# Peptides against a protein of PDB entry 8YR4: the designs that were tried, part 242

Target 1, 309 residues: chain A of PDB entry 8YR4
Amino acid sequence: PRGSPALQLVVLICLGLMGLERALNVLVPIFYRNIVNLLTEKAPWNSLAWTVTSYVFLKFLQGGGTGSTGFVSNLRTFLWIRVQQFTSRRVELLIFSHLHELSLRWHLGRRTGEVLRIADRGTSSVTGLLSYLVFNVIPTLADIIIGIIYFSMFFNAWFGLIVFLCMSLYLTLTIVVTEWRTKFRRAMNTQENATRARAVDSLLNFETVKYYNAESYEVERYREAIIKYQGLEWKSSASLVLLNQTQNLVIGLGLLAGSLLCAYFVTEQKLQVGDYVLFGTYIIQLYMPLNWFGTYYRMIQTNFIDMEN

## One batch from the design tools (peptide; made by RFdiffusion4, then SolubleMPNN)

Design b2_p28_5_s3 (from b2_p28_5, 24 letters changed)
Fold by OpenDDE base, seed 5:
Structure b2_p28_5_s3 (fold): chain B 309 residues (1-309), chain A 28 residues (1-28)
Amino acid sequence: as target 1 above (309 residues)
Amino acid sequence: SLSELLEQLQKQQQLLQQQVAQHEEAAR
């Protein structure tokens, strides 16, 4: 981005965060291996607890193993919003200015096919929505229930309670934050439609705009509309990052509590090393589908709001 | 989005083409 040193700095920070994410992807498995070795060697509790705490902290930074919802990824996504908005606005203004430069023949020559593509995107999004609800949401809820039952029966009741509290808090916060963000999404879509309508009206009246040499005025008016839209888009996107980070924090706290408790019971020879591996693997498996749920609930909201208009 | 703007523009252009085609058919 030429002209904003602040945005260049943000890009460099985002690249640095991507490098950190790669380092975390290597460190997390190493720390996990070290925990397994320390458990096998029956190492003193203090060294084990420190290594577990360090692992969970690194896992919080990484997220669910994919890095998609980790603190570092969320911070990167948050910082990238302004860069994306700058790039989008620049592309939109370039296309809008170019459309005004084009001849009447080009305006008259454009086919029907893109309107059908909105309808096809709407229908494919609804079908994709139903498929994801059926294939990801329902199984994830089932896995949570099975997990609570399993950990309550085969582990100490404290494990079942940790999983129950963690998942209940996760789901509740997901719903509440999603309802809260719906307001920002609706306002964004309304402003997007208004910005589009203005651009369409300007381009339909392009002969009049050319006659009065008002092209620069219409471009500036469109720029102001985009800036207003991007202010609302930022709130929508920032609210999504907040959701993902809140989810990551809840899972991280559950993983910390459960991993420390499991490690303690392994040191007391009440559980096996395999049970620690099982718990950690199971919590991560529950977390992976739930990470996609936040992104997908955004698609649901987009499609529902796009169907209401 | 730019794609949806292009889609609305195409819809409006198609409506304009239909109006122009109707005017050309009414002028024959």
Scores: peptide ipSAE 0.000, ipTM 0.234, DockQ to the pose 0.011; fails the geometry check
Fold by OpenDDE base, seed 2:
Structure b2_p28_5_s3 (fold): chain B 309 residues (1-309), chain A 28 residues (1-28)
Amino acid sequence: as target 1 above (309 residues)
Amino acid sequence: SLSELLEQLQKQQQLLQQQVAQHEEAAR
């Protein structure tokens, strides 16, 4: 970004965080291997507990599944919002200024019907996404129930309770925070539509704008509308980062509690090293579909709000 | 809806084309 040293610093920090994500992708498997080795060697509990806690902390920073929900990724996404908004606003103002420099014949000859077809393709994609979600939600809930039953029967009632509390808290917080975000999204979409309508009205009145030499005034009004939109977009995007971070914290706490308890039972020879690997793998497998469900539920709510407007 | 906004835009564009055509006929 040219002209803002603050935004340049934010870009450098985001690049540094991307480097840290790559380091975490190497460190997390190394620490996991070290846990398996310490469990196999029957290492002292203090060394094992420290290594498990360090692993879970690194896994919290990395995130689960796609890595898109890790603390470092969420922090990068949060910081990048202002850079994206600056770039978007600059592109939109350049396009708008260029459209006001074009001839009246170009504006009159432009078929809006192609833009309609792109929008209709968007709405048809929503119905496909809804069907995909219904077919993925039911299996994910079944996998959670099977997981709770499995851990309760084959490990201990405490493991089933940890999985139950973790998944119930994850689902509840996902719904509550998503409903809270819907208010910011509706306000954002309403302001987006109002900003688009102003841009179109200015372009439709192109001759009047040229006659009064009001181009600079219309560009400044459009800039103010974009700034107001970007203030609402920031709240929507920041609330998304907060949701992802809250989800990451719940899974991180569940993984910490369950991994420490499993490691303790392995040291007492009540469980095998394989049971620790199974627990960690199974929790990560349950987390991946839930993360996608949260993303898709957010996409459906978008599309329903976008259809209501 | 985005479709209703786009239909309104298409109607406004057709009205503008009719007004321009009427002004070009009145200037002849």
Scores: peptide ipSAE 0.000, ipTM 0.218, DockQ to the pose 0.010; fails the geometry check
Fold by OpenDDE base, seed 4:
Structure b2_p28_5_s3 (fold): chain B 309 residues (1-309), chain A 28 residues (1-28)
Amino acid sequence: as target 1 above (309 residues)
Amino acid sequence: SLSELLEQLQKQQQLLQQQVAQHEEAAR
């Protein structure tokens, strides 16, 4: 943000915390591996206790599950509130100034409440888009790249290849199926609006409907509109299930291939038992943010469409 | 827009309910 050195410092701290989250995503599986190896080797209690304590502390910093539950992520989110407020206010003021530059005919043709709703949607769309890009998309891509590098350097190149193929296929299928699904969602929303409009028009014309005894006809037409809506809703919902199942299959196949390869290398004494556990833990950690990627991608796409209108 | 029509209908229903309530109070 230009003009506030304090907010610039907060942005730098947030970027530093994002870097720390990426480091934690690598360190937590490594420490968990080390615990399993130390347990297997029957290592001294002091070494084991230190490693376990360090792991639990790192896991507290990272969080357990959704990346938003970790201490570092929560601290980042807390610090970012002021930056978001500054950005929101700046966008809102830019929209407001632009609205005042518009012709009197444009203002007379629109209701003030509609103009304000457009301004609020525009501000929300821009701030939302920026937040999703910076805090979800970029970190997820960084975690994938770091994962590929880590597995390529510390394991065999075959593990890096499996992770690369799995994540690339997952992302590609997520995009393609999400774009395909967006057509069904648009059709559903259009039919929902048409069904609601018909219900409102029928109720507004209640006196006319009653005069012609057309109540049964209007009810039947509304039923037909609902059935048509439900047919589109089913396609939208079924397409979501198909997306989720496709994602699950890709991750399952990647996990299967990598787990079998890990197990093979453990039997060949090239890897330790802890390395098998590391691989499984790390793949699950990569999967969690990716599961939401389809939702974020759709939200980003919607926000772009709302900014173009 | 459908939302504006719904808001108008909701305002009209609230006005009708207020008028009915005023008529019921005036009939007492």
Scores: peptide ipSAE 0.000, ipTM 0.228, DockQ to the pose 0.011
Fold by OpenDDE base, seed 1:
Structure b2_p28_5_s3 (fold): chain B 309 residues (1-309), chain A 28 residues (1-28)
Amino acid sequence: as target 1 above (309 residues)
Amino acid sequence: SLSELLEQLQKQQQLLQQQVAQHEEAAR
């Protein structure tokens, strides 16, 4: 982006954060191996607790192994919103200015295709949502229940309680923050539709706009509408990053509490090193489907809002 | 997901670019 030195700096920071994500993907397994070695060597609790805390901190920065919900990924995503908005606005204004150079006959043909595309999106969305709810939500809830039962029966009841509290808090916060985000998304979609309607009206009145040499005025009015839209889009996208970061924090706290407790029981010879590996792996396995659940609950609400408009 | 939003935005940009490219081909 040649236009703003601030946006160039943001791009460089985002590239640096992408490099950091790669470093975390290597460091997290190394620290995990070090924990396993320290547990095997029966190292002192203080050294073990410090290494576990450092691992969980690195895992918080990385996220659930996919990097998609880690602190570094969320920070990169948050910073990238402004770069994306700048690029989108520039492309949209270039397309809009070029469309004002094209003949009215094309605009009429496109309007029919766009109405069809909105209709196809609406229908595909509802069917996809129902299938998604049934095939991903129910299994994820079943896996959580099975996990709570497993940890309560084969581990100490404290592990089952940690998993229960972590998953219940995760689900509750996911629902509450998603309902809160729906307001921002509805406002964004309403402003998008209003911006699109203005563009369509300007293009349908192309002959009148050309007769009055008002092309520059209509482009500037469209630019102002895009800036207003991008202000709402930023709130929607930033609220998404906040949701992902809140989810990552809840899982990170659950992983910290459970990993410290598991490490303590291994030092007391009540659990084996393999049980520590099992707990950590199982929490990460529960996190991945839950992260998708938050994504698709959002897709559900989007498609409902997009059907109301 | 941000990847799906990015993929929707990339599909929207690719569809916009394909529509612009079809227009550049139809204007020739």
Scores: peptide ipSAE 0.007, ipTM 0.340, DockQ to the pose 0.022; fails the geometry check

Design b2_p28_5_s4 (from b2_p28_5, 25 letters changed)
Fold by OpenDDE base, seed 2:
Structure b2_p28_5_s4 (fold): chain B 309 residues (1-309), chain A 28 residues (1-28)
Amino acid sequence: as target 1 above (309 residues)
Amino acid sequence: DLEKLLEELLKQQLQLEQDVLQHEEEAR
């Protein structure tokens, strides 16, 4: 970004964090392999526990495989909010100023129906996502229940309890934090609509604006509206990062507790090495669709709020 | 992720609007 050395530094930090994410993608499988080897070799508990703890810490930093919601990714996303807002605002102001430089004939020739059709495509894509969400929520809940039953019957009641507590806490915190976020999202959407209405009103009154040479005044009013919007958008986006980080922490604690317990039972020859691999893989597999579930519940709430406006 | 997708779609829409504006300016 030209003109803000602070934002340039943030971009460099974000690029560094992206490099760290790539390093974690290599390190996490290596540490996982090392755990399997140490379990197979019947290594001393202290070495095994240290390697497991280190793996879980690295996995907490990495997050889930496909949409990295790990600590590093959340930190990157949080830092990127200000860079994105700066870029968006600059593009919006350039487009808006350029529209005021264009002739009245261009504004009259533009089919308002095409802009509406693009908005309708946006809403239809969100509706299609909602149907996909509902069809993925039910299977995910079923997989959790099946998992709790499986671990309770075939491992030990303690594993079933860990999975139950982890998933129950995850779901509860997801709901509670999402309800808390709804306040920020409603405020954001209300201000977005007000900002859009102001832009549309200014463009509809283009002749009057041009007659009074008020283009600079309208651009400054639009800039102020965007700044107010972006202040609310930042709260919404930052609250999302907080949700994702809270979810990542809950899964990380569940993975730590269960992995240490599983490793301990493998050292006591009550479980096999394969059971450790199964537990870790299954928790990660449950986490991926659950992380989407949080996004999904949020989108459902968004569409309800967007339908109320 | 979906907010990011929506933001990317919004960015693509803004870019498409900018490209259309630029093409209409070059056609004049």
Scores: peptide ipSAE 0.010, ipTM 0.352, DockQ to the pose 0.021; fails the geometry check
Fold by OpenDDE base, seed 1:
Structure b2_p28_5_s4 (fold): chain B 309 residues (1-309), chain A 28 residues (1-28)
Amino acid sequence: as target 1 above (309 residues)
Amino acid sequence: DLEKLLEELLKQQLQLEQDVLQHEEEAR
C-alpha cells in the first residue's frame, strides 16, 4: 500500500506471521515426538506435564492442522482486514472514476449482466452448500457420538465427558456467535446495497453529472459511502476472526484437559503410549469437519441474508 | 476460506474488468 506507512508495517507483520506459521508446522511435530519419547521412557510427571502444556500451546498457535484456524492465522487475518479494505476502496474508486469517463453504452450492457451473474452464482452456491452441510453435518455428529461411546467404554468415563463437553460447548458457541454475527452481516449488506444504489444512480445520471462537472463531488460521495461500508465490513470480518478464535480456544482447552489426563494415566500404567496418540489424533480429526461446518453455516446464513435484501 | 475465495474472485473479476477497460481505452 503506497502512502500509508502503518499499512506497510501491517503487511510486514503479516509476512512475519506467515513465517511463524511455517515454524510452528515444524515445531508441533517435534514436541509431539518428545511427548511420545517421555511417555516411553516413563519420565517424571513434572517434565511430561510441561512438555504436554507446551505442545498444546504451540498447537493453539498453529490450529487444527489446516493452518486456517490457529491463533497466528486468526491474528494475520485480523490485521489483513485493513490492508484488504485499503486495496478494495482504491480499486472501487478507480473503477467508479473511470466509469464516469466512459460512454453510457458500456454501463447498460455489462453491469446488468454481471449483477445477474453474481446473483445466479450466489443462488447456485447456496444450494450446493446446503447439500454439503447435510452430507457433512450428519456424519460429523455421528463421529462425535461414536467417539463419546468409544472413549467412555474403552478408556474411562472422564474421557467421554471431556469430548462431550468440548464438542457441546463448541457447537453451542458456534451457533450463538454466528447468530450474533448475523446482525453485523445484515447491517453490512444494507449499507452495501445503499452504496451500490448511489453508484448506479450517479451513473444513470451521468449526463447531468457531466453537465454540472460534478464528477469529483460524486467520487467523494462514493468514497464516503465506501468508508461507511468498510466500517461495517470490519465489524463483520472481525466477528468472524473472533468466532474462529473462540472455536480454537474450546478445542485447545479440550485437547489440554484430555492430553494431560491421558499422560497421567500412561504414567500410572493404566493406558499405553498408543492410547495417548489415539486421543490426540481423534480430537484433531473431530475438529476438522466441525471447523468446515462453521464456515459453511456462516456462508449459507450470509447468502440467505443476501437473498432477503 | 470460501468467503476469502469469493472476495478474491470478486477482486479478480474487478481487476479483469479494469484490464478490459484499459484495453478498450488503449484500442481507441
Scores: peptide ipSAE 0.008, ipTM 0.335, DockQ to the pose 0.019
Fold by OpenDDE base, seed 5:
Structure b2_p28_5_s4 (fold): chain B 309 residues (1-309), chain A 28 residues (1-28)
Amino acid sequence: as target 1 above (309 residues)
Amino acid sequence: DLEKLLEELLKQQLQLEQDVLQHEEEAR
């Protein structure tokens, strides 16, 4: 943000917190491995207690419970609110100034309230897109790359290859299936708008509908529109389930291949039992943000479409 | 009346959704 050194500092702090979150994503599984190894070796209580306490503290910073955001992520999100508001306001003012430069003919065709709401949608789309790219997409891609590097360096090249193939296939299928689903979602949204338009038109003309006793006819037309909408909604929802199941299958195959390979190396005494637990924990941890990737990608596409309009 | 306010809000929502759809068709 040009002109606000305080907001620039907040951006730098947020970037630093993002880096810390990436480090925590590597450290938490390592500390969990160390606990399992210390328990297996029957290590002295003092070493175990220190490692457990350190793990719990790191886990509090990271989060990763079902629906619990970590302290670092919450702090980042909190600090970013002011940056987002500044960016939003700047985009809104740019859109508003551009709208005022447009021809009187454009303004005469549209109500002032519609113009403002188009400006709000455009602003929300741009700021939403930026927020999803910076805080969800980029960090997730970074975690994948860090994971590939980590497994390639500390385990074996085969583990890095499994993670690479699994994540590449996951991302590719997520994109392809999401693009395919976007057609069904567009058709659903168009039919939803048409159904709502009919309901509003019927309600606005309620005097005429009552005068002709046409209430039953309007209800039947609305029911037919709802049934048509629900048919498209079902296709959209079924395509989402298909996406989620495809994603789950890819991760399951990657987890199976890597877990079998890890178990084999543990039987050969090349890896410890803790390393098996580390691999499983790390793959599941990578899956958590990726599960939302299809939602983020769809939101990005929607925001791009809303920005082009 | 809350109903009239809801109808006006719904009308404004629908008109804007139609304008977005119309722009999606013109951009093709």
Scores: peptide ipSAE 0.005, ipTM 0.325, DockQ to the pose 0.020
Fold by OpenDDE base, seed 4:
Structure b2_p28_5_s4 (fold): chain B 309 residues (1-309), chain A 28 residues (1-28)
Amino acid sequence: as target 1 above (309 residues)
Amino acid sequence: DLEKLLEELLKQQLQLEQDVLQHEEEAR
């Protein structure tokens, strides 16, 4: 934000907290591995207690597992409120200024309430797009890259390859299936609006419908519109289930391949039991934000289309 | 606005019809 050094500092702090969250995503599995290894080695209580306490503290900072946001993420979100408000207000004022520069003919052709609704949608779309890019998409991609690097450096190169292939396939299928699904959702929304418009038109013409005793005909037309809507809704919902199942299958296959490879290397004494646990926990941690990636991608596309209109 | 008002009215009417049906079932 140009003009407020305080808000620039808050943005830098939020970026620093995002970096800390990425570090925690690596450290938490490592500390959990270390606990399992220390338990296996029957290490002295003092070392174990310190490692467990450190793990619990790091887990509190990270959050996750329970669907709860961690302390770092909550602090980031809290600090970002002022930045979001500044950005929203700036976009709103830019839209408002632009609306005042528009010709009188444009204002006479549109209702003030519709103009304000367009301004609100535009502001929400820009602010939403920025927030989703900065807080969901970029961090998730960063976590994947960090994960690939970590497994490639500290495990055998085969683990890095499995994670790379799994995540690349997951992202690609998520995009492709989401784009395919968007067609069904658009058709559903169009039919929903048409069904609603038909109900509105029938109710606005209520006196005419009563005069002709056409109530049964209007009800049957509305029923046909509902059936047509439900057929499109089913396609939309079934396509979502297919997306979720495809995502689950890709992660399941990646987890299976990596877990079998970990188990094999543990049997050969090249890895410890804790390293098996680390792999499983780390893959699950990478999966948690990715489960919503299709929703984020769709929201970004919708907000981008709403900004172009 | 009119569409939302009609949707709210339709929802209220459906809820009233359900409440009336439920009251007719409880009165039997």
Scores: peptide ipSAE 0.000, ipTM 0.312, DockQ to the pose 0.017

